# Peptides against a protein of PDB entry 6FRK: the designs that were tried, part 51

Target 1, 411 residues: chain A of PDB entry 6FRK
Amino acid sequence: NEEVLNAMLKEVCTALLEADVNIKLVKQLRENVKSAIDLEEMASGLNKRKMIQHAVFKELVKLVDPGVKAWTPTKGKQNVIMFVGLQGSGKTTTCSKLAYYYQRKGWKTCLICADTFRAGAFDQLKQNATKARIPFYGSYTEMDPVIIASEGVEKFKNENFEIIIVDTSGRHKQEDSLFEEMLQVANAIQPDNIVYVMDASIGQACEAQAKAFKDKVDVASVIVTKLDGHAKGGGALSAVAATKSPIIFIGTGEHIDDFEPFKTQPFISKLLGMGDIEGLIDKVNELKLDDNEALIEKLKHGQFTLRDMYEQFQNIMKMGPFSQILGMIPGFGTDFMSKGNEQESMARLKKLMTIMDSMNDQELDSTDGAKVFSKQPGRIQRVARGSGVSTRDVQELLTQYTKFAQMVKKM

## One batch from the design tools (peptide; aimed at target 1 M407)

Design b2_p19_1_s4 (made by RFdiffusion4, then SolubleMPNN; from b2_p19_1, 6 letters changed)
Fold by OpenDDE base, seed 5:
Structure b2_p19_1_s4 (fold): chain B 411 residues (1-411), chain A 19 residues (1-19)
Amino acid sequence: as target 1 above (411 residues)
Amino acid sequence: EELKELAELYKEIMKILNE
């Protein structure tokens, strides 16, 4: 029994190390799990694997809980949220994501660019903010981030903004000058919350980076980014351990809505490779995908029309971060969508849908839509003219449809 | 199971769209 326990714990420890969990945390977890498992209960014929998984799960949940309640903004108050983090952590993008999240929840939200170090930082923030219709402040001429942050916070307080997000300079290295600048900004604006943004893909460096920020600034919240990539998020445990601060949100893609409140249970389930079946069910229910019974029945019969394809494209577009939903399914790795392709894929879907909007019911509802177009080439020309595209674009759509219809017949 | 079939469909949709 002890040999079986040790073998299973070795497998779990290996998987956690491959998930970028800090070696010290993995060692401690192994000891805690060994101490929590009663070997006598393991002898009683209970599924030893399930018991070990449950013990590991409980210990990982404790590692994500700093024992501190997450800060939440107060409605009707001016809440100042300062962002800190290294360059390339996704900090600037995350500022926009958080602003958009609160705006969608009915908060009067704004953004301040106090990054004077990076050329084009203000232009990038302005572009993101304008796209999301979020009010913003910054300067092209002022080089002191303290002045910009102070003026911006004062302006937006006077305009009765409820959520005031301040983006700061990110540097490539842990430079004392960066930390001093962050302290000066923090002292000037007196933020209600300081958010540390961490890239999950930095692996074993997560602990050292998170600690360096916590030792210099009063980090009260953590946001973990790039959980859509190869990173299984084990670095998030290191961030919590080092900062003693809760993870409040996660970034799950490149889109502005690829951002969600942190949920402990789904995160740990995903970290263990168990998938997030509960979160998947919740997300399916939230999206009202229950109408898929008719589709599933058609798929079982190998039937797939251009209309069925159009409806699936609509569903994908409604799903937003479709990569996130796929990443909740057991056996679907985080690699489902290559980084950067989601917005391009959405633009491609929208183009394809626009072409299909110029098709008639006979074309859309045909069990062999490609054959309908091949028999009457004049249909391709009509659809191309109606949608403002080339005949080649319509032929590419029909080629894609044919690939899908062949796939459905093999299912 | 039905969700897995749907997910496989969407996977292949996204794969073909990215080709």
Scores: peptide ipSAE 0.142, ipTM 0.767, DockQ to the pose 0.271
OpenDDE base, seeds 1, 2, 3, 4: peptide ipSAE 0.052, 0.057, 0.075, 0.068; ipTM 0.684, 0.689, 0.709, 0.690

Design b2_p19_2 (made by RFdiffusion4)
Pose (drawn by RFdiffusion4):
Structure b2_p19_2 (pose): chain A 374 residues (1-38, 47-273, 303-411), chain P 19 residues (1-19)
Amino acid sequence: NEEVLNAMLKEVCTALLEADVNIKLVKQLRENVKSAIDNKRKMIQHAVFKELVKLVDPGVKAWTPTKGKQNVIMFVGLQGSGKTTTCSKLAYYYQRKGWKTCLICADTFRAGAFDQLKQNATKARIPFYGSYTEMDPVIIASEGVEKFKNENFEIIIVDTSGRHKQEDSLFEEMLQVANAIQPDNIVYVMDASIGQACEAQAKAFKDKVDVASVIVTKLDGHAKGGGALSAVAATKSPIIFIGTGEHIDDFEPFKTQPFISKLLGQFTLRDMYEQFQNIMKMGPFSQILGMIPGFGTDFMSKGNEQESMARLKKLMTIMDSMNDQELDSTDGAKVFSKQPGRIQRVARGSGVSTRDVQELLTQYTKFAQMVKKM
Amino acid sequence: DHVEALEKLLERMKAFEEA
């Protein structure tokens, strides 16, 4: 049985290693689902599913904008990850939700970058800012957020150039662009086909600049996006959106369950009964209830107080014979009144008859009356 | 008779809660 756990566990470790999941997290997840584990494919895959939900959970809720206030969003990520594409996908998303959204092109390096964001904004009917001539992104971002602030826009999305960590020149310039415009949220956009080099770059981005949200693009293809587990652990940020194509409407919010599945592949007879059950539990205590001075009108009249401390176990064979629908019903007496066929099965395996209940049903009706009167 | 005995028990529980 120890060999059936390991053959089926190394087959999921290969399923995650092929889904570009970091080898550090696969080896760690393997011995987490092995230590926490101490119709067969369900008792195993349910334990694997709960261990994955533990990893995709960063514990941090997403940054959401406030209507009526200026929200500056700054995009960061590697070269070619889809920043300019996801910039228009997000401005179009909020503009359709009713936000005064605008775009700014703070890329002064990549050829045809302002022309790219201009044509994406021209198409989606979204205001845009940038420059063919201005070579300083700190100047383009500052003079753009200033312009769209004096025009009272609520979503101001600043696009930046692609950068990698070994370029300290572009990492300083990213930190200066973030210090000039002071963004309310910084989004780390990552390609879904990224391999093992993802945790190092995503971590260096978190160190130089404060990354609070992560977007995973190019998920409409074969890439399952296992590299996102390493960006969530590195940036400490949740995934808010995913990209699912080249167009502006190929964009939707991140849901954890479908991504993990792809990455993996009035008084009733019942109340009359419980009040009784507590009066029998407090039943050997009936002599305490006759203690009160001047209240002892009677005690154990006609000896029938002894069977009121004996009927509740026989009535419990009826509850033992009851399932969760009758037991958890608001009116435990209405489930059997409509279907007196349930009065025969309760009588079979519990040894009580269907006759005994007629005297009980009268005792029930009188008890149900005095509580609605209570 | 049994019902009168149960009613007397309820009255006793109530008077005991009040005391």

Design b2_p19_2_s1 (made by RFdiffusion4, then SolubleMPNN; from b2_p19_2, 11 letters changed)
Fold by OpenDDE base, seed 1:
Structure b2_p19_2_s1 (fold): chain B 411 residues (1-411), chain A 19 residues (1-19)
Amino acid sequence: as target 1 above (411 residues)
Amino acid sequence: DLNDTLEELLNKILAFLKA
């Protein structure tokens, strides 16, 4: 039994290291899991794999929980949020995403660019803010970030803004001069929250970077970026361990909407390749699919039309990046869709929808759409001409529909 | 549960789009 436990723990430890979990945290987790598993219960013929998986899941949840309640802004007050992080971490983009998130929730939100080090930092922030219709402040001539931050915070306080986000300079390395500048800005504006932005794609370097920031600046919150790439998110555990601060949000893509509140259970489930069923349900519910009940009722009766398939394709396109949706399904690992494969899959989906846009209501609403086309081959030629595709492409769509409808009828 | 049925449907659609 101990040999089986050690073998399974070795596999889990290898998978966690491949997910960019820090080696010290993996060792601690292994010891904690060994201490939590009753070897006598393992002898009783219970699914040893399921028991170990559950113990690993519980210990990963504890590693993501710093035991500190996340800061939340107070409605009707002026909340100053200072951002800190390395250059290339996605800090400036994340400031815009957070501002947009609060704006969509009916908060009076603004952005301040106190990055005087990077050429074009203010132009980039201004472009992002203008596109999102977020008020902004910055200077082309002032070189002191303390002056810019102080003036911007005072301006937006006087204008009764509720969320005041301050973006600071990011540097390529942990430079003492950067940390001094951050401390001077923090002392001048007295932020209600300091957010450390970390790039998940740096893997094992996450611990050392997060620690260096926490040792110099009073980090109270963490945001993890670039979780849409090859980063499996193990660096997030390192950030929590080093900063002792909660993860409040994650960045899941390049779009301004590719930003979500951090949820511990879904994140750990995804990290373990278990999928994020809860997050998938939440995304589906956010679509306000009023017709979901009617669709589910049709499906229960074994009815599935080409129109029903078209509507489901529209719903998938509304859920956002296809890679994110696939990464929420159990057994679809994060590595399953490269960015190239996502664009190809979306192009394929759009092509199928374009073919269906050339179908008539009789074809779309038939309970056996493939049979309608098989009885009258002239329909295939009409649809092919209307959509600018081959008759083979239309036949392939109908074959796919038939396979899909058969899978639905078995539900 | 409506959510379980919807999840199963989405999983089937996504599995189909993957193939």
Scores: peptide ipSAE 0.032, ipTM 0.608, DockQ to the pose 0.050
OpenDDE base, seeds 2, 3, 4, 5: peptide ipSAE 0.023, 0.028, 0.028, 0.022; ipTM 0.461, 0.576, 0.575, 0.500; seeds 2, 5 fail the geometry check

Design b2_p19_2_s2 (made by RFdiffusion4, then SolubleMPNN; from b2_p19_2, 13 letters changed)
Fold by OpenDDE base, seed 2:
Structure b2_p19_2_s2 (fold): chain B 411 residues (1-411), chain A 19 residues (1-19)
Amino acid sequence: as target 1 above (411 residues)
Amino acid sequence: SLNDTLENLLKLIEALKKA
């Protein structure tokens, strides 16, 4: 029994290390899981593999929970949020993503660029803010980040902004001068929350980096970026352990919408390769797809039309990057997360939709669309001409639709 | 492939049916 347990724990430890979980945390987890199982094996004839998986899951959930409630902004108050992090962590992009998130939630949100170190930092922030229609402040001439941050915070406080986000300078290395600058800015603006932005792709370096920031500045929240890559996000556990601060959001890509509130259970499920069915459901529910109830009802009756397929393609396109959606489905590997595959997948969906845009209501609303086209082959030629595609492309779409409709009838 | 996209759509729909 102990040999089997040790073998399974070794596999789990290997998988966690491959997921960029810090070696110290993996060792601690192994000890905690072993201790938990040694206590539970006395009680239940449960499948040992399921027991180990459950114990691992439970201990990972504990590692990502610092036991501290996340700071939340107060409605109708002026909330100052200061961002800190290394250069290349995605900090500046994340400031814009967070501002856009709150703006979409109906908060009066603004951005301040207090990065005086990086040439063009203000132009980059201004470009991002302008695209998102977010008010911004910064200077082309002022070199003191304390002055810029103070003036910007005062300006936006006087204008009754509710969310005031301050982007600070990053550095390539942990330097005392950077931490001194961050402390001076923090002391001047008195932020309600300090957010540390961490790149998940730095793997085993996450702990040391996060600790260095926490030891110098009062980090209260963590945002993890670049979770769209091959990194399974194990570095996030290291950041929580080092900062003793909750992860509040995750960045899942380069788009301004590639940003979501952190959820513990889905994240751990994804880290373990179990998929994120709950996050998929939540993402679908957030789309307020009232049309999904109608679809589910049609699917329950074994009815599936070309229009229903079209609407589902629209829904997928609204859900954001197809790669992210796939990465939430169990058994779809991270290899689908490549940017090339996403753009190609979206282009394919758009092409299929363009073919369907050339169909008439009789063709779209038929419960057997393929039969409508097979009975009158002239319809295929019409649709092909209307959409600027080959008759073969239309036939391929109809073949795929038929396969899909047959699967729906079996569901 | 288109098949992969459709298979993924089916899995999405199955997830939605379980919601």
Scores: peptide ipSAE 0.009, ipTM 0.371, DockQ to the pose 0.086
OpenDDE base, seeds 1, 3, 4, 5: peptide ipSAE 0.010, 0.010, 0.009, 0.009; ipTM 0.407, 0.416, 0.405, 0.389; seeds 1, 3, 4 fail the geometry check

Design b2_p19_2_s3 (made by RFdiffusion4, then SolubleMPNN; from b2_p19_2, 12 letters changed)
Fold by OpenDDE base, seed 3:
Structure b2_p19_2_s3 (fold): chain B 411 residues (1-411), chain A 19 residues (1-19)
Amino acid sequence: as target 1 above (411 residues)
Amino acid sequence: SSIDTLNSLLEKIKALLEY
C-alpha cells in the first residue's frame, strides 16, 4: 500500500512539475498530501486515485489562497489601478481588457499610457482604447512617466472617472531602473491597487519574477496571461506564493473579451486535468443564450434530440476560440489547445453539423433519432448523399448521439 | 449529482472526439 501511494504521489509530482508548479511547492504539497491521507481508509477499498486527487486538490486550493481578500473597486469613488510587469507579459493588452470589463459593467473607465520607454506604446494603447471606446490619456512629447501618470490621474479624477487604469513601462528583465520608475509612479499617483501582470508561459521562472516585483513595489493583485497557450498555469501558484496577493483575473486569448474573473476551484480542477466545468457554465451563462435554460430543462427530463445536439454544437462554436472551450472540458488535456487541434476539432464539428443539416425535422426532433434511422436504413443513405459523406460517417454520428442520449436518460 | 452527470457527459464527448 505505501509503495503504491509513493508511486502515485511520484506521478502527481511529475505532472505538477510539467504543469510549471515550483519544485519547492511540489515538495511541500507531497508532504502535506502524505500527512492528510488516511492509510486505513486506503486499505478499506476506497478508490486510492480519488483520495489522492482530493488531497492534492485541497492542498492546491490552499496554495492559491494568499489569505488576503482581493481588492475590489468602490462604486461612486475614484479607483486608481496601476499595472506593473515585464515587456511581453501582456500588460498593455490586459489594461485594455480590464478597462473594457469594467466599462461593460457600467463603470466610467479610462486608460493612461505612462510607458515612455517603448516607441509606439501610446499609439498602441490609443488604437486599443479607441476600438473599445475607452477614454485615454498619454503624451508624444513628455518622457517622464511620473508627469504623464500624475497629469492623467488628475484629469480623470476631475472628470469623475470611477476606474483609472495606469499602464507603466516594461523591460525584458528585472532592472533596478524599472523598479525605481515604478516606485516613483506609485508614490506620485497613490494607486488604490497595484496589479502585477504575469505571463503563464515563463514556467518555473514565475516565482523568481513575481518575488522580484513584490520586493520592490506593493503588489496587491495578480493577473495571469497567456493561459490559452501550452502553459498549464502552475506558475500562478508560484506568483501567489511569492506576492502573497490574489489572482483577480486571467487572460485566455488575444481578443479584448478573452478575459475573465479568476476562480480558484475551476482553475485547480483544470490544472489537475479535471476540467473547468464551472467556468464553462459561467461562459455559457455570460453569452446570454436564453435557449440554454430550455435545453437544461429538457436535459433534466431525459429528453435529448439530434436538434438539441446541433444547437449545442452551434453554442460551442459561438463561445469563441474552440481551444478555450475544449480546454475547459475534463480530460481534453492542454495538448488539445494546440492551434492545429483547434482547426481539426472545428472541422470535425462542422462536418457533424453538415450531416445534421441533411436530416429532416422528423429525424432531428425525434427523442429517439437513432431508432428512426435503424427502422428505415434508407434514411442513412439519403443523409449520406445529401451531406457528401459516407454511410459510415452518418452511423458514427448516430452512435455518438445514442451514447449521449443514453446518458441524458440516466440523469 | 448534476456535476457527476455533466462530468460523465464530458468524458463521453471526449471519448467521441478522440476517435
Scores: peptide ipSAE 0.019, ipTM 0.366, DockQ to the pose 0.024
OpenDDE base, seeds 1, 2, 4, 5: peptide ipSAE 0.015, 0.010, 0.009, 0.000; ipTM 0.425, 0.347, 0.323, 0.306

Design b2_p19_2_s4 (made by RFdiffusion4, then SolubleMPNN; from b2_p19_2, 11 letters changed)
Fold by OpenDDE base, seed 5:
Structure b2_p19_2_s4 (fold): chain B 411 residues (1-411), chain A 19 residues (1-19)
Amino acid sequence: as target 1 above (411 residues)
Amino acid sequence: DMIETLENLLKKIEALLKA
């Protein structure tokens, strides 16, 4: 029994190390799991693997819980949120994502660029903010980040903004001058929350970096970025351990909506390669996919129309980034969607939907939509003109539909 | 059943988007 336990714990420890969990945390977890497993309960014929998995899961949940309640903004108040983090951590992008998140929740949100070190930082923030229709402040001439941050915070306070996000300079190195600048900005604007942004892809360096920030600035919240693709996210555990601050959000892609509130259990399930079944159920329920009983029944009968395809594309678009959904499905690793393919895939879906918006009910509701178009080629030309696309684009859609309908008929 | 159906649907859509 002890040999089997030790073998299983070795496999779990290997998997956690491969997931970029800090070696010290993995060692401590192994000891905690060994202490939590009663060898007498393992004798009772319970699935030893499930018991070990549950014990490991429980200990990982404790590692992501700092025991500190996450800061939340107060409605109708002016909440100043300062962002700190290394250059390349995704800090500036994350400022825009957080601003957009709160704006979508009905908060009066704005962005301040206090990054005077990076050439084009303000232009990048301005571009992101403008695309999201978020008010912004910054300077092309002022070089003191304290002045820019103070003026911007004052301006947006006077305009009764509820969420005031301040992006600071990120440097490539842990320089004392950077930390001093961050402290000067923090002292001048007196933020209600300081958010450390960490890149999950830095692996074993997460602990040392997170600690260096916490030792210099009063980090109260953590956001982990780049949890899409090759980053297994184990560095998030190191950030919580080092900062003693909760993870409040995660960045799961390059799009402005590739941003979600941190949930402990789904994250740990994903880290263990168990998938996020609960989050998938929540997403399914949020979509009212129960109303798709009619679709499921049609699919079981091998019926699939262009309208049914359109409705599925709408559902995918409502679910958000397709990579997030796939990354929640057990056995679909984060590697299944490379980042570049997602925006292109969403743009492709939107284009396909725009083509279908130019179709009539007879075309959309036909059980053989491709045959309707093949019999009357003038329909392709009409749809192409109506949607502003080529006849080739319409033919490609019909080819894709035909492939899908054939796959449905084989189910 | 619903989750499995959704997974299968998503796999099919992903296959179409990659094609």
Scores: peptide ipSAE 0.007, ipTM 0.285, DockQ to the pose 0.025
OpenDDE base, seeds 1, 2, 3, 4: peptide ipSAE 0.010, 0.006, 0.007, 0.000; ipTM 0.335, 0.289, 0.302, 0.284; seed 1 fails the geometry check

Design b2_p19_3 (made by RFdiffusion4)
Pose (drawn by RFdiffusion4):
Structure b2_p19_3 (pose): chain A 374 residues (1-38, 47-273, 303-411), chain P 19 residues (1-19)
Amino acid sequence: NEEVLNAMLKEVCTALLEADVNIKLVKQLRENVKSAIDNKRKMIQHAVFKELVKLVDPGVKAWTPTKGKQNVIMFVGLQGSGKTTTCSKLAYYYQRKGWKTCLICADTFRAGAFDQLKQNATKARIPFYGSYTEMDPVIIASEGVEKFKNENFEIIIVDTSGRHKQEDSLFEEMLQVANAIQPDNIVYVMDASIGQACEAQAKAFKDKVDVASVIVTKLDGHAKGGGALSAVAATKSPIIFIGTGEHIDDFEPFKTQPFISKLLGQFTLRDMYEQFQNIMKMGPFSQILGMIPGFGTDFMSKGNEQESMARLKKLMTIMDSMNDQELDSTDGAKVFSKQPGRIQRVARGSGVSTRDVQELLTQYTKFAQMVKKM
Amino acid sequence: EEELEELAELHQEITELLE
């Protein structure tokens, strides 16, 4: 049985290593689902599913904008990850939700960058800012957020150039652009086909600049996006959106369950009964209930107080014979009144007859009356 | 004492209904 756990466990470790999941997290997840584990494919895959939900959970809720206030969003990520594409996908998302959204092109390096964001904004009917001539992105971002602030826009999305960590020049310039405009949220956009080099870059981005949200693009293809587990652990940020194509409407919020599945592949007879059950539990205590001075009108009249401390076990063979629908019903007596066929099965395996209940049903009706009167 | 009076009343009423 120890061999059936390991053959089926190394087959999921290969399923995650092929889904570009970091080898550090696969080796760690393997011995986490091995230590926490101490119709067969369900008792195994349910334990694997709960261990994955433990990893995709960063414990941090997403940053959401406030209507009637200026929200500056700054995009960061590697070269070619889809920042300019996801800039228009997000401005189009909120603009359709009713936000005064605008775009700013703070890329002063990449050829045809302002022309790219201009044509994406021209098409989606979204205001845009940038420059062909201005070579300082700190100047383009500052003079753009200033312009759209004096025009009272609620979503101001600043696009930046692609950068990698070994370029300290572009990492300082990213930190200065973030210090000039002071963004409310910084989004780390990552390609879904990224391999093992993802945890190092995503961590260096978190160190130089405060990353609070992660977007995974190019998920409409064969890439399952296992590199996102390493960006969530590195940036400590949840995934808010995913990209699912080249167009502006190929964009939707991140849901954890489908991504993990792809990455993996009035008084009733019942109340009359419980009140009785507590009066029998407090039944050997009936002599304490006759203690009150001037209140002892009677005690155990006609000896029938002894069987009121004996009927509740026989009535419990009826509850033992009851399932969770009759037991958890608001009116435990209405489930059997409509279907007196349930009065025969309760009588069979519990040894009580269907006759005994007629005297009980009269005793029930009287009890049900003096509680609605209570 | 008052809570015991209420539980004794309920006990008497249940005895009368059983009769």

Design b2_p19_3_s1 (made by RFdiffusion4, then SolubleMPNN; from b2_p19_3, 11 letters changed)
Fold by OpenDDE base, seed 5:
Structure b2_p19_3_s1 (fold): chain B 411 residues (1-411), chain A 19 residues (1-19)
Amino acid sequence: as target 1 above (411 residues)
Amino acid sequence: LEELKKLRELYLKLQEILQ
């Protein structure tokens, strides 16, 4: 019995190390799990595997819980949120994602670029903010981040903004000058929350980096980015342990919508390779599956129109990248979609939808849409002109539709 | 769960077309 326990714990420890969980945390977890398992209960014929999995799951949940309640913004108040983190952590992108999240929740949200060190930081923030219709502040001429942050916070306070997000300079190295600048900015603007942004893909370096930030600034919240990649997110446990601060959100891709509130149970389930069935159900329910019943019924009859394809593309675009959904399904690792293909796939989907917006109802609602276009080539030229694309692009769409409709007929 | 499986199969097929 003890040999079987030790073998199973070794497999779990290996999987956690492969998930970028810090070696010290894995050792401590192994000891805690071994101490929590009653070997007498294991002898009573209980499923030893389930018992060990439950004990491991319970200890991982404790590692993600810092015992501190997450900060939440107060409605009708001015809430200043300062972002800190290394360059390349996804900090600037995450500021925009958080601003967009609160804006979608009906908060009066704005962005301040206090990154004076990185050339084009303000242009990047301005681009992201403009695309999301978020008010922004920054300077092309002011080099003092304290002045920019103070002026921007004052401006947006006077305009009665509820969420004021301040992006700071990320440097490549943990330089004392960066930490002094962050402290000066924090002292000037008096933030209600300081958010540390961490890249999950840095693996075993997560602990040391998170600790270095916590030792210099009063980090109260953590956001983990790049959980769409090869990183299984084990570094998040190291960040919580080092900062003693809760993970409040996760970044799950490059799109502005690839951002969700952190849920402990789904995250640990995913970390263990169990998938996130609950989050999959929630995400599927958010899509109003009632519209999918009509689709499933059509699919049962082998009927699939260009309109049905358009509606599915809309649903995929509303869900965000399909990799997120796949990564929620047990046994589908995050590797099933190579990162580079997602933005390109979304751009392809949007291009296809734009072509379909130039189609008429007869073309969209035909059970043999490709045949409608093949019989009257003038339709292809009309759609191409209407959507500003080549006739080849329309033919490629019709070829994709035909492949899809053939696959549906085989379901 | 059966609807989720069908939705998954649909999206896998969509992915194969978008690649």
Scores: peptide ipSAE 0.027, ipTM 0.432, DockQ to the pose 0.134
OpenDDE base, seeds 1, 2, 3, 4: peptide ipSAE 0.023, 0.025, 0.022, 0.024; ipTM 0.466, 0.447, 0.464, 0.454; seed 3 fails the geometry check

